# Peptides against a protein of PDB entry 5HDT, part 123

Target 1, 163 residues: chain A of PDB entry 5HDT
Amino acid sequence: MVVKTFMDMDQDSEEEKELYLNLALHLASDFFLKHPDKDVRLLVACCLADIFRIYAPEAPYTSPDKLKDIFMFITRQLKGLEDTKSPQFNRYFYLLENIAWVKSYNICFELEDSNEIFTQLYRTLFSVINNGHNQKVHMHMVDLMSSIICEGDTVSQELLDTV
Target 2, 163 residues: chain A of PDB entry 5HDT as posed
Amino acid sequence: MVVKTFMDMDQDSEEEKELYLNLALHLASDFFLKHPDKDVRLLVACCLADIFRIYAPEAPHTSPDKLKDIFMFITRQLKGLEDTKSPQFNRYFYLLENIAWVKSYNICFELEDSNEIFTQLYRTLFSVINNGHNQKVHMHMVDLMSSIICEGDTVSQELLDTV

## One batch from the design tools (peptide; made by RFdiffusion4, then SolubleMPNN)

Design b2_p24_6_s2 (from b2_p24_6, 8 letters changed)
Fold by OpenDDE base, seed 3:
Structure b2_p24_6_s2 (fold): chain B 163 residues (1-163), chain A 24 residues (1-24)
Amino acid sequence: as target 1 above (163 residues)
Amino acid sequence: MKGPKLISKEEWEKRRKEWNELLS
């Protein structure tokens, strides 16, 4: 897949960003978001994470519905963090680190269904977090959740306090 | 409200190198 293409692309690579824009849009299609192969979906999620990194502070996706689908999709992939011994764990770790570092979920604040997205994110993270995760994984999870709370997400705050 | 942040080229190049090795 094109995972390495986007991983190797920088935010200031304007010519490449324009060149691969159509590919970025294609990767968010239902074909990939609903791909039957779990490993393919993980790779797609990583590409999407990098796309948000590359095109920051904006996103190439103009449809609010598409953005919602993407972040709900990424959230579902984070479930794979539950098994620290999985051969795919490092790829899941990459996904987590990327979205936590870039703060790509901040795009969701502009969406009508932001509360739903953040709630699902918190539920997913708390469902997979365990003592087998190293300090970096824990820090990224906490950083991701706390950054959203600090932006004033009441629903996310309430969920965090409940868990 | 914050948006996604910009990552310096140097910072990402360093991390990308590490990930390329780990994910190879």
Scores: peptide ipSAE 0.649, ipTM 0.951, DockQ to the pose 0.766
Fold by OpenDDE base, seed 2:
Structure b2_p24_6_s2 (fold): chain B 163 residues (1-163), chain A 24 residues (1-24)
Amino acid sequence: as target 1 above (163 residues)
Amino acid sequence: MKGPKLISKEEWEKRRKEWNELLS
């Protein structure tokens, strides 16, 4: 699986990073971001999360519009965290942990629409957070939100209203 | 302002092994 390929790739794997660069770019295409299969979209999101991980501190995507699309897409996938009994919950958990640990959303601070992205992220996280989540999930949610607040220069009023 | 975090190979390898088991 492509998901496993990127998961197993390290940040210092320069040859592999170069080899899979085109695939990374292809995975961000509308074909995958708008794929009709929910499970495929989740896998794509996980791949994208790992792509941000392995190519850190840079992103292979040069278009700010594309970056916005990607993070809005990832944010939408996080909605799947609401069902802790889903067979795909662990994959959603992986997505959350990855983006929280890597702090991939920090890329968004360079984007003009950062407030929109962060607002959607916070709304999504608050909409899915519940007592059914284990401590690790809660920890990553809080860590992700806290880190964005701490690193951000500005926070939209809408975002402040959600906290 | 910080960008994405650089995670050491050792740290990721440890967690990756756990995830590979959970997601297998």
Scores: peptide ipSAE 0.658, ipTM 0.952, DockQ to the pose 0.815
Fold by OpenDDE base, seed 1:
Structure b2_p24_6_s2 (fold): chain B 163 residues (1-163), chain A 24 residues (1-24)
Amino acid sequence: as target 1 above (163 residues)
Amino acid sequence: MKGPKLISKEEWEKRRKEWNELLS
């Protein structure tokens, strides 16, 4: 399974990183980002999250537009966190924990459309966060939002005004 | 500004084992 392949890969696995580079690029194609099956999109998002983890501190995606598409895509998948009783909740939880821990969204600070990306992220997280989530989920959501605000400087006030 | 965080092999391996069980 592709998801497990990237999950089990380490950052120092240079040979594997080279071997799966083309697959990483392929997973960011419109075919997968716009896949009609939401479960497939979730798995793709998890793979992309791991790709950012594996190739850190760099990203294998060179196009700013592609990076924007990817993070907007990941943000949309986070909406699935709202249903804690879903059989896919743990996979959504994995996605959240991964991006919060790796801080993959930090790549977006160098993008021209960073404000749009962060705004959508905040709106999505605020829309799904509720008292039904366990402490760890809450912690990751708060950590993710706080880290971006702390690093954003001038971006922070603009984002707060739009949320 | 900080970029993505480098996660050590040991730290990720520990958490990965837990996730592999939960997502199996």
Scores: peptide ipSAE 0.656, ipTM 0.952, DockQ to the pose 0.796
Fold by OpenDDE base, seed 5:
Structure b2_p24_6_s2 (fold): chain B 163 residues (1-163), chain A 24 residues (1-24)
Amino acid sequence: as target 1 above (163 residues)
Amino acid sequence: MKGPKLISKEEWEKRRKEWNELLS
């Protein structure tokens, strides 16, 4: 499916990147972001995570509002990490590992509402983290939060106190 | 615009292979 297509694509696959660019843009539409099926939304989130990886260092999405919608959407999907026994847990794990490794949320530093996005991310991660998670899941959660705190120029102490 | 990190093809290939097996 489309998920595997983007997962198997490399950053230097210029011909494929051009071929699937319109599909990447279409996946960020409200139709997919607001899709009624929870499993479909998870697959969409994974595709979007890979799209940020593939088209790095620049995202193919030019609208700041669209970027905000995407990252708020991805953040909401991370709630699925709470159930470690779910058949879809490994897919949620993939999403977490991808965004933590790629550091796709770095794009949010340029957005006006970055504090809102990061606040929701931290709250979500703290709400789902538990002792049932393996070491790698914990590592990626901590790495994701720490990297944003350490590398951000707009993340204030006030934000950290609020979380 | 501040973008995501570039990951080498070799690094991603290793992990991708593992994920393809786990998610198949």
Scores: peptide ipSAE 0.658, ipTM 0.951, DockQ to the pose 0.701

Design b2_p24_6_s3 (from b2_p24_6 with T1M R5K E14K V15I A19H)
Fold by OpenDDE base, seed 3:
Parts: structure tokens; sequence; C-alpha cells
Structure b2_p24_6_s3 (fold): chain B 163 residues (1-163), chain A 24 residues (1-24)
């Protein structure tokens, strides 16, 4: 799978970025986003998170609809953070850590449906947060949510109700 | 496009290393 490739790719590797552009685009296809295997979807989410990091400040996805699909997909994967004893928890942690650090969701501010995306993100995070999470997990969740609130020009009432 | 934060090579290497360690 494409997981290892993107995880090890450097932001400064312009030649590699161009070389793997097709892979990045293909990774966002319905084939992967709607893959029947839950573990595959998680790995896809991690790769997508890495893609946003690698191609920053510009994502290789130029379609607003595709970007929405991707972030809604990533948000759905974050539900896996609820079970801290899951064998896959470390990968969920990686996903959370990455998107919180890179602030990948900030690209959504340019999307028409940004409020929907952020609302779903907040609802998801609040649904999975529990006392079993260590301080680092909590910090990443808080960082992720607070960054969006602080950097957003407007916050919908629905989002406020979610908080 | 607003885009995500560009993090340093060093910062991401740290993250990757920690991730790999957790998955090992």
Amino acid sequence: as target 1 above (163 residues)
Amino acid sequence: MKGPKIISKEEWEKIRKEHKERLS
C-alpha cells in the first residue's frame, strides 16, 4: 500500500512530490475512501494526512468537493479514537497527532461547506473523548478544536451548540 | 488555498519516529 511511501516523504523533496502526485490523487478516489476494510480506511486516512503535510501549503486536490469528501472521511476515521485498547489505536493517534500538528483542517475554511465539516469534526471528537485518553491525546484534541475556533472568522450556531 | 502548516523536517521526523516506535 501507499502508506509507507507518504509517511517517509520529505516536504523538501519536490521531485518526489511530483512523482507521487498521481498516487496522491488516486488515494482520494472512492476506491479507497469507500474501501470495505476498516483497517485500510484508517491507513488511507493516515496517508491523506501525510499528503496534506507534504504538499503544504497547497493540497494537490483542487476540487472543493473532493476536499470535503476527504475531510469528512478523515473525520469518520477519528471515531476509532474511542477505544484506547484497540490494536489500531496507535494509528488513530498518529492520525490525530498529524492533523492537529499540521492543522490540515484549516484548508477547509475556503470551502463552502466548512461549517458542516467543522461541526462533524467537533461532534466526533466530543463523542470519542474519554478518561482513558492520556494527556497527549487530550492536548491534540484541544489544539485541533481551538485552532479552528480561533482562526475562523465566523462560527455557526450549530458549531457553537456542539461545543 | 489556505493550506496546512508547513512543519520543519526535524519536527516531522520526530513524529514519524515516535509513530514507528508505537507501532513496533
Scores: peptide ipSAE 0.018, ipTM 0.555, DockQ to the pose 0.699
Fold by OpenDDE base, seed 5:
Structure b2_p24_6_s3 (fold): chain B 163 residues (1-163), chain A 24 residues (1-24)
Amino acid sequence: as target 1 above (163 residues)
Amino acid sequence: MKGPKIISKEEWEKIRKEHKERLS
């Protein structure tokens, strides 16, 4: 399975990174980002999060529009954190843990629409936070939000009002 | 270009191990 392949891949495995480059690009296509199955979209989001980790510091996606689409897509998936009793919650947790640890959203600082992306992220997180989450979930949410504030060059007033 | 944090093999191995254990 693609999910397991990327999850186990090492950042220093250049040969494997080259081998799966086309697959990584294909996973960011509209076919997967707009897939009708919610569980498939979650798996795609987890794979994309792993791709950002594996190909750090540079993502294999060269289009700013594609990067925006990906992060808006990932942000939408984070809404699934609201149901802590879901059988898919562990995958939602993995997604949150990954993007918080890797600081994947830092790529967005160089995008023209970075403020829009961060605003949607914060709104999404605040909509689901404090809904029966344990300390680890809260920690990752806070780490994700605080890192963007601390490392951002500029923050819009709209984003500040969201916080 | 600003990108994601480059994490060590040891750091990510810990995360992956914990994730697999949670999913098992």
Scores: peptide ipSAE 0.019, ipTM 0.559, DockQ to the pose 0.751
Fold by OpenDDE base, seed 1:
Structure b2_p24_6_s3 (fold): chain B 163 residues (1-163), chain A 24 residues (1-24)
Amino acid sequence: as target 1 above (163 residues)
Amino acid sequence: MKGPKIISKEEWEKIRKEHKERLS
């Protein structure tokens, strides 16, 4: 129910955004971010990605530590892109497509630990990218990485070494 | 899927500045 709700919501519904604000905050709790079920974590990641889309360009999460936790969490889920034959691959694709299109990671530029977040993102993407992925997957990965490079003012040496 | 609303550069910079201040 929660997944469907956020997937169908857009940025123009201010009343709904206010109504589901508490739910959005709850989804970022440790209960969901550290859920033992891998499929549940993937669904949570997709919901979080949709939340960033809906509330763009702002985010309902005001804590820098919480934002870091969320994006590190989303990054970990992207490892699932490696297995293109997985029953959950379409949801992993959705996650990738969403974050690439919305440019949600750009919020991280305002965080002190942005370099750590981007480094982990790049390492993850390079670890899962392969010739078995279709053109759309490749394009989303490239768009995601290039957007961050182009937007970033300061890039750590560690990140440069990863690229 | 709908992306973020298209806003002017000026509006975007204002929002980013305000957001950064909230996170500081």
Scores: peptide ipSAE 0.024, ipTM 0.602, DockQ to the pose 0.060
Fold by OpenDDE base, seed 2:
Structure b2_p24_6_s3 (fold): chain B 163 residues (1-163), chain A 24 residues (1-24)
Amino acid sequence: as target 1 above (163 residues)
Amino acid sequence: MKGPKIISKEEWEKIRKEHKERLS
């Protein structure tokens, strides 16, 4: 239900955004980010991606540490893209598609640890990309990575070595 | 500093529609 709620919301629903603000904050709690069930974590990641979409260009999360945790968490979920035959692949695809289109990771530019986040993202994407992925998946991966490079003021050497 | 792209309602509706179709 929570997944559907955020998925169906748009950026213009100001009253609804305010109503679900507390829910959005709770979804970023350690209870959900460290949930033992992999499928639950995927759903949480999708919800978080939708939250970033809905609240763009801002985020309801005011703590830089929390934002870091969230994006590191989302990055970890992207590992699931490696298995194109997984029953959950469509949700992994949605996650990728969402964050690529919204450019959600651009929020990380305000974080001191942005380089760490981007490095982990690139490492993850390159580790999961394979010939089994269709053109759309590749396109989203490229769009996501290129956007960060193009919009970032500086790129660390470590990140450049990853690319 | 650049933030996330603001997506119009129409654009996202298209994405959601396609997503739902893939999940169905």
Scores: peptide ipSAE 0.021, ipTM 0.540, DockQ to the pose 0.899

Design b2_p24_6_s4 (from b2_p24_6, 9 letters changed)
Fold by OpenDDE base, seed 2:
Structure b2_p24_6_s4 (fold): chain B 163 residues (1-163), chain A 24 residues (1-24)
Amino acid sequence: as target 1 above (163 residues)
Amino acid sequence: MKGPRLISKEEWEKIREEHYKLLS
């Protein structure tokens, strides 16, 4: 329900963006990021992905530490892409395509710990890639990684060696 | 350096519809 609300919201929905701003902030709380239910965490990740989309080009989260936590959290959820037969796979697919299209991780370039975030992202993606994924999933993973390399001023040699 | 992409309503509608089918 909340997931659908954010999924249906457009970037130019100014009144709705204002209305749901507090909810967006609450969804990034430790309660949700550390929620014990895996399915809840996936839904939270999708909401957060949409929040970055909706409020682009500026995230509503003002704390660099919070932003780091969020992207590390989203990255952890992407591990779910490894099981293509999971009932939740299509939700993971949405998460992937969302962040690939929105390029939400570009926010991380302004963070001090960007290298850590991107390193973890690439490790996660490479750990799941080529595990029976169709062309669309593979395309988004490659596009996401390529985009980060192209937009980043500093990409670790470790990441470059892996690609 | 670019930030998050601004996606048009039309572009996102296509993406959203794709996933509506998959998530339904």
Scores: peptide ipSAE 0.700, ipTM 0.955, DockQ to the pose 0.886; fails the geometry check
Fold by OpenDDE base, seed 4:
Structure b2_p24_6_s4 (fold): chain B 163 residues (1-163), chain A 24 residues (1-24)
Amino acid sequence: as target 1 above (163 residues)
Amino acid sequence: MKGPRLISKEEWEKIREEHYKLLS
């Protein structure tokens, strides 16, 4: 229900945004980010993606360290895109399309460890991309990577070597 | 530097509808 609640919430739903703010903050806790169940972590990642969408352009998370943890967490979940036949693939697809459309990773540009985050993102995407993915998945992957390159002020040599 | 984008209600409704079908 929590996943659906955030999926259904619009960016201009100010009353709901205020109501669910504490839940949004709680979902970024170590309890959820380090949850032992892979399926739970995927659902958490989708919620976090929606949280970035809903509260755009400003994330409700005030800690740079927490933001880094979240995006590293989301990046790790994207590994699930590799298996197109998985029952959870459609959920991974949602995660990908969400972050591609929202450009949530743009929040990372203000972080000191932005290069690390982006490097891991690119490595992950290139590791999972394959011919089994349909055109939409490929499009979102390319769009996500291109947007970060185009909108970033600086790109590390390590990131360039990855691409 | 650009932040996350604001998505129109119409754009997101299309995305949401697509995934509702896939996730049902």
Scores: peptide ipSAE 0.702, ipTM 0.955, DockQ to the pose 0.913; fails the geometry check
Fold by OpenDDE base, seed 3:
Structure b2_p24_6_s4 (fold): chain B 163 residues (1-163), chain A 24 residues (1-24)
Amino acid sequence: as target 1 above (163 residues)
Amino acid sequence: MKGPRLISKEEWEKIREEHYKLLS
């Protein structure tokens, strides 16, 4: 199982990282990013989040376009945080907590379209945030947004309008 | 500028233990 493989992988295991590099690359394929099943896409997003954790501070994806696709994909999945009563909410929480702690989106600063990615992230987070979220969820959302603002040298006007 | 941070094994284990059953 792809999800289990990366979820259990150790950051310090260089041999395993090399072994599963092709699998990591395959997870970012259109087959998975455009999978018709919403639950599959969520699991793919969680696995991708784990990949960024494992390969930090770098990513196994060398294509800027692929990185953009991945983070736009992850951002779209975060919309699932809106329904706190969803059976899959805890999986969405896992995704949020992971990307917040790992600061995965910070790799996007190297991308030409970083402002677009961050803008979409902020819009998504503000669209789903509600009083039903507990303090921990709110904390992760704030941490995620604050980290990007603090570490970014430039912020687009569109992003400023969103905040 | 900088990429993702390296988190400790302990930090990751907390995440994994909390959510593993939901993803497996």
Scores: peptide ipSAE 0.103, ipTM 0.717, DockQ to the pose 0.679
Fold by OpenDDE base, seed 5:
Structure b2_p24_6_s4 (fold): chain B 163 residues (1-163), chain A 24 residues (1-24)
Amino acid sequence: as target 1 above (163 residues)
Amino acid sequence: MKGPRLISKEEWEKIREEHYKLLS
């Protein structure tokens, strides 16, 4: 499966990176980002998270508008972390840990609407965080938010005051 | 463009193996 393929791929797998580049670009199309099936959208989000990991330090997406769409899309998927007993929770957990470790949202600092993206991310994470989450989930949520605050150069004081 | 951090092969292997078990 596509999800397994990207999950297994390393950053130094140059031949595979070239082979699957077109698929990576296709996965960011509106067809997948606006797919009617919630489970499909989650799988797409996980693939996109791995794509940012694999092709680091440069994402294969060249359009700022496309990058904004992708990160807003990923942010919406993180709402699924709210139900710790869902059969899909472990997939949401993978998405969270991936983007926390990779720091994929760092790409957003150079986008014009970075504050909007980060605001939505913080609001989403604070809305889903609860006592049912284990220590690792809590750690990744906090790490994701704090790393953006500490490493950001465009994060406004207004954004920090609202969080 | 500011990009994501590079993760060592060893670091990611540990993360991947953990999630293989959870997603099995």
Scores: peptide ipSAE 0.695, ipTM 0.953, DockQ to the pose 0.724; fails the geometry check

Design b2_p24_7_s1 (from b2_p24_7, 15 letters changed)
Fold by OpenDDE base, seed 4:
Structure b2_p24_7_s1 (fold): chain B 163 residues (1-163), chain A 24 residues (1-24)
Amino acid sequence: as target 1 above (163 residues)
Amino acid sequence: MEERKKKLEKAGELMTEKMKKRKE
């Protein structure tokens, strides 16, 4: 579990959390998570990543099912990292950088289906890696995966087989 | 749809700028 540091407490105010609470709830709706436009879904994922950064180590979502849906959604967006020449690659990079830095997925350890989420994340990351990715992309992918391994007390055989 | 994209982009940028220095 990610522990909030003193520095994080100074930078994170209750006023800011209140300001974005309604937006957080709205962006997690099925309307956005199931939006037919992939560019809209990417923007939604980036905003959700920012929300998790603001509220870390907690989340403004009380439903475990909703949290699962959100992280499975974010995982699906990471497939866009495959095309390094895409005009949207910078946003995909931002998404990766953010979730790796914040360790956003670590909140999933409280979920019953955490192993499913992590398995899908690992499979997605390994599926998109190619020779067009620079060292920074690789570093963020490693940081993200390492954080989950270090935090996890119980890892399913399926996840181990994926790694 | 384009208007929605812009709204989401602006919201994300605002969050990013305000919480830019947050480290965890």
Scores: peptide ipSAE 0.019, ipTM 0.504, DockQ to the pose 0.038
Fold by OpenDDE base, seed 2:
Parts: structure tokens; C-alpha cells; sequence
Structure b2_p24_7_s1 (fold): chain B 163 residues (1-163), chain A 24 residues (1-24)
């Protein structure tokens, strides 16, 4: 129910944000983050991404440790982008598109372990990127990484040449 | 794609190093 609720949310009023705060917190629990079903974890990741989209630029999570866990969790799910022919690829694409568009990871700059999170994200993206990915996937990956670099006040010529 | 990958990787590494220095 919780997963479906967040995925179907089309409104992001302040009243609704308050209403679903507890649900957002529950979704970030170990029960969901460590769920044994891979497909469930993917759905959870998408819902978490939606939560960040709704609450952007803030987040309903105040614990730095919890935020770290969430983004490390999302990062792990991005490994599923490797198989472009997977039946779940569209959902992985959604996850990538969402976090890239929203710049969800940028909130991690407030975390002490931001470097670790970004490093793992980059490693994951470069581990899964391949010639089977279409231009849109590549674009979102670049956008995601570029946003982090720009927010960190570090823009390299290499990045500009790649974009 | 490989060339782009390398370029982005270098950029990421630069960012990572910059972030480390700011944390220290």
C-alpha cells in the first residue's frame, strides 16, 4: 500500500506532504531497504525518489545516517540499469530519470559522508554504462553526475567536453 | 561512449578529490 501510494502521488501540496510524512519515514525503514525481493527494492527506490521529488529541495528525513542509507540503497538499485533488456528496465530508467531531473543526490552535500555517496554513485554508473544504453540513458547519467560536480563548485573541461 | 566515459570519470575524480579536501 505504501509503495503504491507514493508512486501514484500527483499532488505535492504542503498539506499532503505533512500527511505522508510518516509514510515516507516508514518507507525508509530497514523492512523496505533490506527487503529480500529485488523487485520490491526497486519499487521502494522509485518511491523514495518520488518522495525526494515531492519534498525537494528539502527532505522528510532529518537523520544524516538515514539519508546516507537511502542514497546508498538507491545507488545499489541503479546497478539494474546494466541489463537494457530486462523487464524491469523501464522502472530502472524511471529511477535514473527522476533522480537526475530532481537532482536528488545534491542534498547529500549536507552529509558528512557525501564523498562516499558520490563516489559510489559514480562507480555504479560507470560500472553499468554500456553501448546498449540509448542516448537518453547516457544523457541522464551525465546530467546526474554533472549536477553534483557543479553543485560542488568543481567544473572540469573534461565534463564540458563530454556533455 | 568509451571516450565520454573516460572524460566523465576524470571529472568525477576531480570532484571527489575536491570534496575530500574540503572535508579535511
Amino acid sequence: as target 1 above (163 residues)
Amino acid sequence: MEERKKKLEKAGELMTEKMKKRKE
Scores: peptide ipSAE 0.023, ipTM 0.606, DockQ to the pose 0.038
Fold by OpenDDE base, seed 5:
Structure b2_p24_7_s1 (fold): chain B 163 residues (1-163), chain A 24 residues (1-24)
Amino acid sequence: as target 1 above (163 residues)
Amino acid sequence: MEERKKKLEKAGELMTEKMKKRKE
């Protein structure tokens, strides 16, 4: 199990952050989050995950509602992990790997609806996990869920029931 | 639609490459 903290990550230059600011805002628009093409949504999710990695430990989004929408959106994309034989599986793996390594969901603790987000995440992960997944996939899933449990100040009974 | 996919893919690749030091 690999658990990394934000302190272990390199800092990005302010110039690089500024470069991707417009892209970050654009990709978080309803146009992309609700895009009718599944492959486009997957790419958007991967880009959003990269954005969170770049801006960690903060996010370039000021609206709590937007952050909630983004993480609920990413959670929905993780359903694609179920089919290990899909030609898009590598991108789903990338999404999972990124989110787990960066601990991107930990920013959700600042949101009022964090419990809802985590519950949906856990339910999604448990619904897609299967014996076809290799050890790395399992490790990332466990790391992601464990980090949230360990670093959360309060855990609802509903979340505990999900785990 | 296909052009949009390509644009997003390139953007993602650019971000990933530039920030590769932050990758597991």
Scores: peptide ipSAE 0.022, ipTM 0.520, DockQ to the pose 0.035
Fold by OpenDDE base, seed 3:
Structure b2_p24_7_s1 (fold): chain B 163 residues (1-163), chain A 24 residues (1-24)
Amino acid sequence: as target 1 above (163 residues)
Amino acid sequence: MEERKKKLEKAGELMTEKMKKRKE
């Protein structure tokens, strides 16, 4: 996995990981993933991204369905990157920066529905990218998409059509 | 809802700090 090869990360202690486990599970609940407040959902996404950073290259979630739900959820939040003038843009940028740097989505290669996840990610990124984004935003988006392309052995036609 | 948002924000700040320290 590219994330295992390219990331030079210090692992948190097992004790620290245990401290965050309950929070990780709580934040991945339907209560938060389907929360009606978009600001709450953004905060949840940022927290989940941080959790993936801490547990990388593994994830604290064992259910493939839950992992899919989480990444589909994070992908939906990335739509907020479209408006660079939004008061919440800095948090959206943080989310993008984190998942791009950690290569969090590369965990999805272990999921049966990885192509669906990546397709939605690419569609979302291409739908929100615009000339108002600076070089850093563009770089993170490219890094995120390129890492997935380089890691993947096979790409669905739907994903190819999206790119 | 504001209370819940604030609680979540605090949790996010904690996690963000951990992420930053690990990134450095």
Scores: peptide ipSAE 0.028, ipTM 0.527, DockQ to the pose 0.034

